# Peptides against a protein of PDB entry 4N7V: the designs that were tried, part 62

Target 1, 222 residues: chain A of PDB entry 4N7V
Amino acid sequence: TLRSITSPLVAHRLKPIRQKTKKAVVSILDSEEVCVELVKEYASQEYVKEVLQISSDGNTITIYYPNGGRGFPLADRPPSPTDNISRYSFDNLPEKYWRKYQYASRFVQLVRSKSPKITYFTRYAKCILMENSPGADFEVWFYDGVKIHKTEDFIQVIEKTGKSYTLKSESEVNSLKEEIKMYMDHANEGHRICLALESIISEEERKTRSAPFFPIIIGRKP

## One batch from the design tools (peptide; aimed at target 1 F107)

Design b2_p29_7_s4 (made by RFdiffusion4, then SolubleMPNN; from b2_p29_7, 10 letters changed)
Fold by OpenDDE base, seed 2:
Parts: sequence; C-alpha cells; structure tokens
Structure b2_p29_7_s4 (fold): chain B 222 residues (1-222), chain A 29 residues (1-29)
Amino acid sequence: as target 1 above (222 residues)
Amino acid sequence: MEEEEIEKEMEEKLKEALKEFEEKYSHLL
C-alpha cells in the first residue's frame, strides 16, 4: 500500500512556493494545496502534460491532463483543471502515481524542516523548532556565533571559529569538550521548552475555534 | 525585525537544500 511507503503529506501553515526543475514544477499554493506539474519540452517550449494536485492534508489527490492531454504551455501557475479530472483518496491512489506522490511528500517534508513553528529567544540564543514531523528539526543560533542543528538523525555543531562537525551517536556527544557541552546543555533545555510550549499551545488551539496560533514567537532578543 | 531575518535565512537554507533534493529525488518523476 501507499501508506506502507509514506504517510499523507501535510502542507498546513506552509508559505507558497514554486520550484521549477527539469522534469517538473512543484508548488505549494496559497490554498496550501500541493501541485506537481509534469513538464515536457517540444520545439523549444515547455508544456505541462500532467498535474497532480494534492490537498493540504494529503488525503485527496486530483489528477488532470491539461488541454485534453496535448499539454498546456508552462506558466507562472498550474494550469486550470479541465472537465476530464480524476479524484482519488490517499488509500485509493493508483500505484502508477505513487512515485509522484512520494516526490511531493518528500518536497513538503523538506519545506517543513525549514519552516519555523516556534521561535524562542533565550538570554544566549534563538531557538527554532521547525514544522516537520515526527521529530521536528531544532536549531539554536547562539548570539556569539555558535550554532547547533538537531535532527532525528544527527546533531550538527558549528563552533565560533567556523569549525563544523556532525554527531551521530550518544558516545560522540559524550566525548564533546566541556565548553561545547555547555552549549549543548542550553540547546537541549531550549528544545525541551519548545516541545512543552508546542504541546500547550496545540491544546489551546484545539479548544479555541479560531485562526491558527502557529507560527509563534516567544520572548525577544536581549 | 528579528523575525524577518530568521525567515530570510531559512529561505536561503531551503533554496540550497532544494538543489540536493532534485539530485536525490528526480528519479521519482
């Protein structure tokens, strides 16, 4: 099943973007829907031959072939759907479209990992929790130039000198110099606080039938 | 504003990451 390969993509709260590549244009729309436009070149002109439009919650996929399959000239936005459209749920998506859905999902996950959800200012740093899930990326930008980037897979450290390295195990973290451990301790505390705030704010957002609370900024630079 | 600076920096990081993304996942298309 598609679900065994990937979860439905989630594009909520993401800013619009349009990324052109050789084979496709991928977009997040103002509606927070995701579009994959499959591009073919003919006579030095690019045409959109197929469009996958995915709902913001990833559960509905609309597929259409612009201009009766002849293609529509590539423009600054996806071509409008025609009468010959197919609509699928995530669980009923034909296998022939799974790879294209995976592409869209991976794109959205990347955008989410670079989209601030919570920004928390401490006395020493800017702490930023990103939108990706599970295991959101977390960045700490210390005012003295030190940076720490935590992902589910690794921790990247950039020292004051500009020296950078990646840690992939607890043993490597435990082997850090004491001065770096102090930054790591602060980063971990900031991370804990951001996760706690995310939980509290999300609960209040659930109770409050209003506009989304995220992204949010807590505190200010000293 | 501090928020605008953060947003700008994250947008630049995204642009760089998208180059690697294309190399890694273009085979899915």
Scores: peptide ipSAE 0.703, ipTM 0.962, DockQ to the pose 0.832
OpenDDE base, seeds 1, 3, 4, 5: peptide ipSAE 0.700, 0.699, 0.701, 0.701; ipTM 0.961, 0.961, 0.961, 0.961; seed 4 fails the geometry check

Design b2_p29_8 (made by RFdiffusion4)
Pose (drawn by RFdiffusion4):
Structure b2_p29_8 (pose): chain A 222 residues (1-222), chain P 29 residues (1-29)
Amino acid sequence: as target 1 above (222 residues)
Amino acid sequence: EEEEEFEEEMEEMEEEQEEEEEEEEEEEE
């Protein structure tokens, strides 16, 4: 059952983005709702045969077939719903559409992995904690020129040279130059600080009923 | 070119999710 494989998507605090493609148009609206529009081409013009719209919390799914000859003319914004429409909860979503919800889920998870939640400026680097929690990606751009990319599984180092390599495990990073560990440790301290900063601020957010406390930009690029 | 890059990123994301599921199954076993 859907929910066996996937959890409801989270598109809160994400910026609006629209993505065209040969098959479909997947987007995130200003209301932070995820919209998936299937697209067909006819008479050198594109037609829409199905629209999936998922709530910001991913719990509510609305699907409408503007069933008509020629479908729906493709535009830059999602079309208005027709009358032959549908609405399901996440758990009550039919066996159909499951391939499409999973696609939308990956789309959102990808976008969150590139959405800054906390931006921290140190003496040596620009630190960014992303949105794909838990275990969000951590990216460090040293003014010195070195780039460090931290994942729940990976550590990625891009030296000033452009010489790039990936370090997976604790043993692999220990196989180091005892100079690059400074970059590693400074980035890890930055990561420690951002995880700490995120916790005490999101805690105050649960105490409040206001506009989101994210994303944050802390300090300034010297 | 942008659409190709995006598709490649979607494929990578799908592979990562499959790997995570496999790891969860192994842990359950």

Design b2_p29_8_s1 (made by RFdiffusion4, then SolubleMPNN; from b2_p29_8, 14 letters changed)
Fold by OpenDDE base, seed 5:
Structure b2_p29_8_s1 (fold): chain B 222 residues (1-222), chain A 29 residues (1-29)
Amino acid sequence: as target 1 above (222 residues)
Amino acid sequence: MEEEEFEKEMEKEEEKERKKLEKRREAEE
């Protein structure tokens, strides 16, 4: 099943973006819908031959073939759906479209990992908890140039010199220079605070039934 | 055949997309 490969994508709270590749253009629209445009080149002109438009919650997929399958010239936005529109639920999506959906999902997840959910300014750093889940990315940009990027899989450190390295185990973290450990300690504290705030704010958001509270900014740069 | 080609190409482009997204975020912040 498609569900065994990927979960429904979640594009809520994501800013619009349009990313072109050789074979496709993927977009997040103002509506928070996601579009995958399949691109073919003919006579040095790029044409959109197929479009997958996915709802913001990932559960509805609308597929259409611009200009009766002849393709529509690639533009700055997806072509409007015209004739021969097919609509599927996530669980009823034909297998032939699974890879394209998976691509959209991966793209959205990537965007989420780069989309601030909580920005927290400390005395020493700008801390950012991202939108991706589970295990949201957490970035710390120290004002002195040090950067720490925590993901579910690794911790990346960029030192003042620009030296970059990745830590994938606790043993590697423990082997850090004492100077870097200080930055890591601060990053971890900021991370803890952001997670706590996320929990509290999410609960209040649930109770109030209001518009989304996220993204939020806590504090200001000194 | 088209799907296989699509898959291979999308895998290669993922890292490029990541870098572009990072640049976008940096410009917005």
Scores: peptide ipSAE 0.102, ipTM 0.727, DockQ to the pose 0.043
OpenDDE base, seeds 1, 2, 3, 4: peptide ipSAE 0.087, 0.030, 0.094, 0.087; ipTM 0.727, 0.562, 0.726, 0.727

Design b2_p29_8_s2 (made by RFdiffusion4, then SolubleMPNN; from b2_p29_8, 15 letters changed)
Fold by OpenDDE base, seed 1:
Structure b2_p29_8_s2 (fold): chain B 222 residues (1-222), chain A 29 residues (1-29)
Amino acid sequence: as target 1 above (222 residues)
Amino acid sequence: SEEEEFEKEMEKEEEKEKKKLEEKKKKLE
């Protein structure tokens, strides 16, 4: 099943972006829909031959072939759907499109990992909780030049000297120098606060049923 | 297959896309 290789992508609250590769263009639209344009070159011109348009919640995939499969010249945005449109649910997507969907999903997840959900300014650092899930990325930029980046898989530390290293286990975290542990303690506290705020704000969003509250900025740089 | 060709492209360009997104993030901060 498609679910065995990826979950439905989630593009809510993401800013529009367009990323071109050799054979494809992936876009997040103003509508928060995600488009994968399959590109072929002919006579030194690039043409879009196939488009996958994925809903912001990832559950609906619209597939179309511009100009009846002849292709449409590559432009600054996906071509509009006209004829020969197929619509699928996530669970009914034909297997031949699974890798293309997976590509879109990975792209969206990458964008989410770089999209601030909560920015929190402390006395010592700018803390940022990202949009990705599960286990959102968390970055701490200390004003003195230290950086800590937490992910689901690792913690990256950049010291004042520019020395960088990655921690992948609890034993490595426990072996940190005391001076670095102070930064880690502050980062962990900032992370806890951001997660608590995320929960509170999300609950208020649910109650109000209004426009999204995220992204949010708490405090200001001193 | 076209699917296999697409997968190979995805694997090769993922790191390039990551770098571009990181640079965009820096411009937005």
Scores: peptide ipSAE 0.035, ipTM 0.667, DockQ to the pose 0.042
OpenDDE base, seeds 2, 3, 4, 5: peptide ipSAE 0.033, 0.034, 0.034, 0.034; ipTM 0.641, 0.580, 0.655, 0.644

Design b2_p29_8_s3 (made by RFdiffusion4, then SolubleMPNN; from b2_p29_8, 14 letters changed)
Fold by OpenDDE base, seed 4:
Structure b2_p29_8_s3 (fold): chain B 222 residues (1-222), chain A 29 residues (1-29)
Amino acid sequence: as target 1 above (222 residues)
Amino acid sequence: SEEEEFEEEMKKEEEREKEKLEKELKELL
């Protein structure tokens, strides 16, 4: 099943973006829908032959073939859905489209990992909790040049000198020199606070059912 | 086919696009 290789993508709160590769263009629209355009080159012109338009919650996929299947010249946005339109749920998506959906999903997940959900300015750092899930990325940019990037899989440290290393276990974290541990402690505290605030804000957002509260900025750079 | 070309592209471009997109999105932080 498609679910065995990916979950429905989630594009909520993502800013519009358009990324072109040689064979495809992936876009997040103002509507937070995601489009994958299949691109073919002919006579030095690029044409969109197929489009997958995926809902912001990833559960609905609309597939269409521009210009009666002849293709539409590649432009700055996906062509309008006019010809050969099919609509599928996530669980009913034909297998032939799974790779394209997976591409969209991976792209969205990557964008989410770089999209601030909570920005928290401390005395020493700019802390950023990202939109990706599960295990949102957390970045800490210390004003003195140290950077810590926490993911579900690892912690990356970039020292003032530009020296970079990755920690993948608690043992490695515990083996840090004291100077770096101080940065890590601050990063962890900022992370804890961001997670706590995310929970509180999300609960209030759920209760009010108004416009999204995120992204949010807490504090200001000193 | 277009599908085969897409699959081949996806296989080789995945890491490159991650790195590229990471750099491009850095300004959003």
Scores: peptide ipSAE 0.024, ipTM 0.597, DockQ to the pose 0.047
OpenDDE base, seeds 1, 2, 3, 5: peptide ipSAE 0.019, 0.019, 0.018, 0.022; ipTM 0.474, 0.492, 0.483, 0.527; seed 5 fails the geometry check

Design b2_p29_8_s4 (made by RFdiffusion4, then SolubleMPNN; from b2_p29_8, 15 letters changed)
Fold by OpenDDE base, seed 3:
Structure b2_p29_8_s4 (fold): chain B 222 residues (1-222), chain A 29 residues (1-29)
Amino acid sequence: as target 1 above (222 residues)
Amino acid sequence: MEEEEFEKEMEEEKKKEEEKLKKLKELLE
């Protein structure tokens, strides 16, 4: 199943972006929908032959072939859907489109991992919780030059000297030098706080049903 | 196949975009 290889993409709160390649254009729209345009070149003009339009929650995929499959000239935005539109749920998406969906999902996840959700300034560091999930990336930029980047899979440390290394297990974290442990402890505390605030703010956002509260900045650099 | 070429291009673009986003973050932070 598609679900076995990827989860529905989530493009909420992402800024619009349009990435063009030779054969495709991937866009996050102002509507937070994600579009994959398949591009063909003819007579020195690029044409959009196929469009996958994915809802912001990833659950609905609308597929259409502009101009009856002949294509529309590539523009600064995806062409509008034609009359011959196919609409699928995530779980009913034909297998032939899975790769394209998977790429869109990976692209969105990458963008999310680089999109601040919470920025928290401490006495010693700028902490950033990103939008990706599960296990959002968490970056800590210490004002003295140390950097810690936490992901679901690893922790990357960049020391003052510029020495960098990756930790992939708790044992490796526990074997850190005492000086580095101090930075890690601070990073972990900042992470805990960001996660707690994320939960609280998300709950309030749900209750009020107002404009999105995220991204949010807490404090300022000392 | 066209799909294979597409996938290859997308993987290459993913790498480029990752580097681009990394650099962008460094500029904005």
Scores: peptide ipSAE 0.025, ipTM 0.550, DockQ to the pose 0.043
OpenDDE base, seeds 1, 2, 4, 5: peptide ipSAE 0.023, 0.024, 0.027, 0.021; ipTM 0.516, 0.524, 0.560, 0.554; seeds 1, 4 fail the geometry check

## One batch from the design tools (peptide; aimed at target 1 P116 W141)

Design b2_p30_1 (made by RFdiffusion4)
Pose (drawn by RFdiffusion4):
Structure b2_p30_1 (pose): chain A 222 residues (1-222), chain P 30 residues (1-30)
Amino acid sequence: as target 1 above (222 residues)
Amino acid sequence: EEEEEEEELEEIEEKIEEEYEEEQEEELEE
């Protein structure tokens, strides 16, 4: 059953983005709702045969077929719903559409992995904690020129040269120049600080009923 | 169909990554 494989998507605090493609148009609206529009081409013009719209919390799914000859003319914004529409909870979503919800889930997870939640400026680097929690990606751009990309699985180092390599495990990073560990440790301290900063601020947010406390930009680029 | 969907997502991911890197480089140039 859907929910066996996937969890409801989370599109909160994400910026609006629209992506065209040969097959469909997947987007995130200003209301932070995820919209998936299937697209067909006819008479040198594009038609829409199905629209999936998922709530910000991913719990509510609305699907409408503007069933008509020629479907729906493709535009820059999602079309208004027709009358032959549908609405399901996440658990009550039919066996159909499951391939499409999983696609939307991945789209959102991708976008969050490139959405800054906390931006921290150190003496040596610009630190960014991303949105894809838990275990969000951590990116460090040293003013020195070195780039460090931290994942739940990976550590990625891009030296000033452009010489790039990936370090997976604790043993792999220990196989190191005892100078690059400074970049590693400074980035890890920055990661420690951002995870700590994120916790005490999101804690105050649960104490409140206001506009989101994210994203944050802390300090300034010297 | 599943392979096509994976290819489309890879293309979207590359575009999002390029746009993100360009924004970060512009901010660092300021």

Design b2_p30_1_s1 (made by RFdiffusion4, then SolubleMPNN; from b2_p30_1, 14 letters changed)
Fold by OpenDDE base, seed 1:
Structure b2_p30_1_s1 (fold): chain B 222 residues (1-222), chain A 30 residues (1-30)
Amino acid sequence: as target 1 above (222 residues)
Amino acid sequence: DEEEDEEDLKKFEEELDKKYEEEIEEELAK
């Protein structure tokens, strides 16, 4: 099943973006819908032959073939759906479209990993919890130039000198120099606070059913 | 193919990282 390959993509709160490759263009629209445009070249002109338009919650996929399948010239946005539109649920998406959906999902997940959900200014750093899930990325930009990037898979450290290294285990974290441990401790505290705030704010958001509370900024740069 | 898709995503990640870092650095410089 498609679900065994990927979960429904989630594009809520993401800013519009458009990325072109040789064979496709992937976009997050102002509507927070995600579009995959299949691109073909003919006579040095690029044409959109197929479009997958995915709802912001990933559960509905609308597929259409511009200009009756003849294609529409590539533009700055997806061509509007006209005739012969097919609509599928995530679980009913034909297998021939799964790869395109997966690509869209990975694209969205990547964008989410670079999209601030919570920005928290401490005395020493700008801390940023990202939108990706599970295990949101967490970045700490210390005002003195040290950078820490935490993911589910690793922790990247960039020292003041520009020296960078990646930590993939707790043992490696524990083996850090004391001066770097201080930065890591601060990063971890900032991370804990952001996660706590995310939980509290998300619960209040659920209760109120109002406009999204995220992204938020906590504190100010000193 | 899947390899091409992975390469495209990797390239996009690099572009996105660069843009993001520039934006943060600009903000930190204020």
Scores: peptide ipSAE 0.192, ipTM 0.706, DockQ to the pose 0.897
OpenDDE base, seeds 2, 3, 4, 5: peptide ipSAE 0.027, 0.030, 0.029, 0.031; ipTM 0.589, 0.584, 0.585, 0.572; seeds 2, 4, 5 fail the geometry check

Design b2_p30_1_s2 (made by RFdiffusion4, then SolubleMPNN; from b2_p30_1, 12 letters changed)
Fold by OpenDDE base, seed 3:
Structure b2_p30_1_s2 (fold): chain B 222 residues (1-222), chain A 30 residues (1-30)
Amino acid sequence: as target 1 above (222 residues)
Amino acid sequence: DEEEDEKELKEFEEELEKKYEEEIEEELAK
């Protein structure tokens, strides 16, 4: 099943963006829907032959073939749906479209990893928890020039000198110099706080069923 | 097949990453 490969994408709170590749254009719309435009070249002109429009929660996929399948010239936005539209739920999506859904999903995940959910200013750093999940990216920009970037897979450190290295195990983290450990400790504390706040705020969102509270900024730059 | 699909998906991701830094900085700043 598609579900065994990926979960429904989540494009909520993402800003509109359009990214062109050789074979496709992927977009997040103002509506927070995600579009994958499949592009073909003919006579030195690019045409959109197929469009997957995915709801912001990833659960509904609308597929259409512009201009009766003849294609529509590539433009600055997806072509409008035609009368020949197929609509699927995530679990009922035909297998032939799974790869294209994965394109959308991975793009959204990438955008989410660079989209601030919580910005937290401490005395020493700007901390940013990103939108991606599980294991949201967490960045710490210290005012003195040190940077720490945490992902689910690694921790990247950029020192004041510009020296950069990646830590992939607890052993490597434990081997850090004392000076760097201080930055790491602060980063970890900021991360803990952001995760705690995310949990609290998300619960309040659930209770109120109001407009999204995220993204949020906590504190001010000194 | 699955190998072809994964290859194409990887190529897609690589193409996205190349342009992403330039475009996302501009678009997300708006």
Scores: peptide ipSAE 0.025, ipTM 0.604, DockQ to the pose 0.217
OpenDDE base, seeds 1, 2, 4, 5: peptide ipSAE 0.025, 0.020, 0.021, 0.023; ipTM 0.579, 0.548, 0.566, 0.588; seeds 1, 2 fail the geometry check

Design b2_p30_1_s3 (made by RFdiffusion4, then SolubleMPNN; from b2_p30_1, 11 letters changed)
Fold by OpenDDE base, seed 3:
Structure b2_p30_1_s3 (fold): chain B 222 residues (1-222), chain A 30 residues (1-30)
Amino acid sequence: as target 1 above (222 residues)
Amino acid sequence: EEEEMEKELEEFEKELEEKYREEIEKELKE
């Protein structure tokens, strides 16, 4: 099943973006829908032959073939759906479209991993909790130049000298020099605070049923 | 045709991921 490969993508709160490659264009629209445009070149002109338009919650996929399958000239936005469209739920998406959906999902996840959900300024660093899930990325930019990037899989450290290394286990974290441990401790504290705030704010957001509270910024750079 | 399309998509994924990472990393460094 498609669900065994990926979960429904979530594009909520993401800013519009359009990324073009030679073969496709992926976009997050103002509506927070995600579009994958399949591009072919004819006579030095690029044409959109197929479009997958995915709802912001990932559960609805609209597929259409612009200009009756002849293609529509590539523009600054996806071509509008025509009358000949197919609409699928996530669980009913034909297998032939699964890879394209997976691509959209991976792109959205990447964008989410770079989209601030909570920005928290401490005395020593700018801390950023990202939108991706599960295990949101957490970045700490120390004002002195040290950087720590936490993901679900690893912790990357960039020292003042520009030396970079990756930690993949607790043993490696415990083997850090004392100076680096201080940065890690601060990063971990900032992370804890951001996660706590995320939980509290999410609950209030649920109760209020108003405009999204995220992204938020806490504090200011000293 | 389907196999070619899958290969094209895989290449596209790699290109896009690399490009996007590079662009974001540049933006974060500025």
Scores: peptide ipSAE 0.030, ipTM 0.621, DockQ to the pose 0.201
OpenDDE base, seeds 1, 2, 4, 5: peptide ipSAE 0.027, 0.029, 0.028, 0.027; ipTM 0.619, 0.610, 0.632, 0.607; seed 4 fails the geometry check

Design b2_p30_1_s4 (made by RFdiffusion4, then SolubleMPNN; from b2_p30_1, 10 letters changed)
Fold by OpenDDE base, seed 5:
Structure b2_p30_1_s4 (fold): chain B 222 residues (1-222), chain A 30 residues (1-30)
Amino acid sequence: as target 1 above (222 residues)
Amino acid sequence: EEKEMEEELEEFEKELEEKYEKEIEEELKE
């Protein structure tokens, strides 16, 4: 099943974006829907041959073939749906579209990993908890130039000199220079605070049933 | 046709991984 490959994508709170590759264009729309445009080149002109439009919650997939399958010239936005539209639920999506959906999901997850959910300014750094899940990315931009990027899989450190390295185990973290450990300690504290705030705010959001509280900014740059 | 589509998608995914992480970061954080 598709569900065994990926979960429904979640594009809520994501800003519009459009990214073009050679053979496809993926977009998050103002509506928070996700579009995958399949691109073909004919006579040095790019045409959109197929479009998958996925709802913001990932549960509805609308597929259409622009210009009766002849293709529509690639533009700065997805072509409007034509009369020949197929609509599927996530669980009823034909297998032939699963890879395309998976791509859309991966793209959305990438965007989420770069989309601030909580921005927290400390005395020393700008801390950012991202929208991706599980294990949201966490970035710390120290005002002195040090950067720390935490993901579920690794921690990347960029030193003042621009030297960059990746840590993939606790042993490596423990082997850090004392100077870097101080930055890591601060980053970890900021991370803890952001996670705590996320929990509190999410709970309050649930109680109020109001518009989304996220993204939020806590504090201000010194 | 399905094979061609799969190859196209693989290339797309590769391009996304290699190119768009930085572009997305720049676009979303500004």
Scores: peptide ipSAE 0.024, ipTM 0.629, DockQ to the pose 0.175; fails the geometry check
OpenDDE base, seeds 1, 2, 3, 4: peptide ipSAE 0.023, 0.024, 0.023, 0.023; ipTM 0.625, 0.632, 0.621, 0.629; seeds 1, 2, 3, 4 fail the geometry check

Design b2_p30_2 (made by RFdiffusion4)
Pose (drawn by RFdiffusion4):
Parts: C-alpha cells; structure tokens; sequence
Structure b2_p30_2 (pose): chain A 222 residues (1-222), chain P 30 residues (1-30)
C-alpha cells in the first residue's frame, strides 16, 4: 500500500518553481502546494489530460480531469479545477496515481536538498544547512576556494585546484593530508553550530504561532 | 545549482528580532 514505500511529502517553506518537460509540468505554487500536470501535444499545441495537486503537508490530494475534447490548454499557471474532480487523504489515495505521488515526492525532496535553511558566515567560509531534514545536506564554500559537500552518506571535497574526490567513511577521511582536515574540521564545527542553531530556534517556533523562522542568514560575508 | 542557492539567499528576508536574540544568546554561551 502507498505508505509502504513512501511518506507524505513536505513542501513547507519552499520557493515557487515551475519545471517544463516533454511529458508533464511539475511545480510548487505560491501557496506551497505541489502541482503535477500531465501534458499531451496536439496540433502543434500542448494539452493537459490530468492534474494532481498535493497539499503542503502532503496529506490531501486533489485530482481533476477537465475531461473535454482537446483536454486543457497549457499555460504558465495551473488551471482552475473543473466539476469532475476528486479529493483523497494520503492513506485513501487509490492504487492509481501512486507512481505519480512518488514522482512528486522525489521532486520535492530534491528541491529541499537545494533550499537553504540556515546560512552561516564564518571567518573562512560560507556555511549552508539545507531543508531536507532529517540529516540535511551541508555545503561549505570557503572564501579560500575549497568546497565541501556533506551528506548523510558522503563527504565531498573540491580543492582550489578543482581536484575533486569523494570520501565515504571515517577511515576514508582519515586517509588525508593533515592540512585538509582543517577544512574538514572547520566545516564540521560549522555543521555542529548550524544543527545547534536550528534546534533552539525551531524549538521557539513550536512555542509560537507565527510566520516561519526559516530560512535564516547569520552574519555577513567579510 | 550554486547560482540557484545564491539567488535564494539573496531573496531571503531578514530574521525576526526574537530569532536575532536567540542567536546572540547562543553565541555568547560559547
């Protein structure tokens, strides 16, 4: 059953983005709702045959077929719903559409992996904690020129040369120049600080009922 | 991808006073 494979998507605090493609148009609206529009081409013009709209918390799914000859003319914004529409909870979503919800879930998870939640400016680097929690990606852009990309699985180092390589395990990073560990440790301290900063601020947020406390930009680029 | 991240950072508004205060308290503790 859907929920066997996937968890409801989270599109909160994400910026509006629209993505055209040969098959469909997947987007995130200003209301932070995820919209998936299937697209068909006819008479040198594009038609829409199905629209999936998922709530910000991913719990509510609305699907409408503007069933008509020629479908729906493709525009820059999602079309208004028709009358032959549908609405399901996440658990009550039919066996159909499951391939499409999973696609939307990946789309959102990809976007969150590139959305800054906390931006921290150190003496040596620009630190960014992303949105794809738990274990969000961590990116460090040293003013020196070196780039470090941390994942729950990976550590990625891009030297000033452009010489790039990936370090997966603790043993692999230990196989190191004892100078690059400074970059590694400074980035890890920055990661420690951002995870700590995120916790005490999101804790205050649960204490409140206000506009989101994210994303945050801390300090300034010297 | 890096340009998109920079664009999002530029579009981000300043944080609230409560958030600034928490940040200051946390940095003072260290």
Amino acid sequence: as target 1 above (222 residues)
Amino acid sequence: EEELIEEQIEETPPPSETVEELIEEYLEEE

Design b2_p30_2_s1 (made by RFdiffusion4, then SolubleMPNN; from b2_p30_2, 13 letters changed)
Fold by OpenDDE base, seed 3:
Structure b2_p30_2_s1 (fold): chain B 222 residues (1-222), chain A 30 residues (1-30)
Amino acid sequence: as target 1 above (222 residues)
Amino acid sequence: DEEEIEKWIEETPEPSERVKKLIEEFFKSL
């Protein structure tokens, strides 16, 4: 099933973006819907031959072929659906579209990993918890130039000198120089706080059922 | 100081040019 390959994409709270490639254009719209435009070139003009429009919660996929499959000239936004429209739920999406859905999902996940959910200013750093899941990315920008980027898979450290390295195990973390450990300790504390706040805020958001509370900014640069 | 704070607040991480290139390479396989 598609569900065994990927979960429904989640584009909630993401800012609009349009990324053109040779074969496709991927967009997050103001509506938080995700569009994949499949592009072909004819006589030095690019045409959109197929569009996958995916709902913000990833559960509804609308597929259409502009101009009855003849294609529509590539523009600054997806062409409006006119004819030959098919609508699918995530669980009944034909297998022939699974790869394209997966590409949309990966793109959204990448954007989410770069989209702040919580920004937390400490005495020493700007900490940012991102929107991606599971295991949201966490970035720490120390005011003195040190940077730490935590993902579910690794920790990247950029020192004041610009020296960069990646840590993939607890052993490597434990082998850090004492000076770097201080930065790591601060980063870990900031991370803990952001996760705790995320939980509390999300619970309040659930109770109130109002407008989204995220993204949120906590504190200010000293 | 307030201007600096506003700058830091408005600063939102975006995909780097390297990430954009990776996206380009990824979608070449479509």
Scores: peptide ipSAE 0.060, ipTM 0.667, DockQ to the pose 0.055
OpenDDE base, seeds 1, 2, 4, 5: peptide ipSAE 0.025, 0.023, 0.032, 0.022; ipTM 0.623, 0.531, 0.594, 0.516

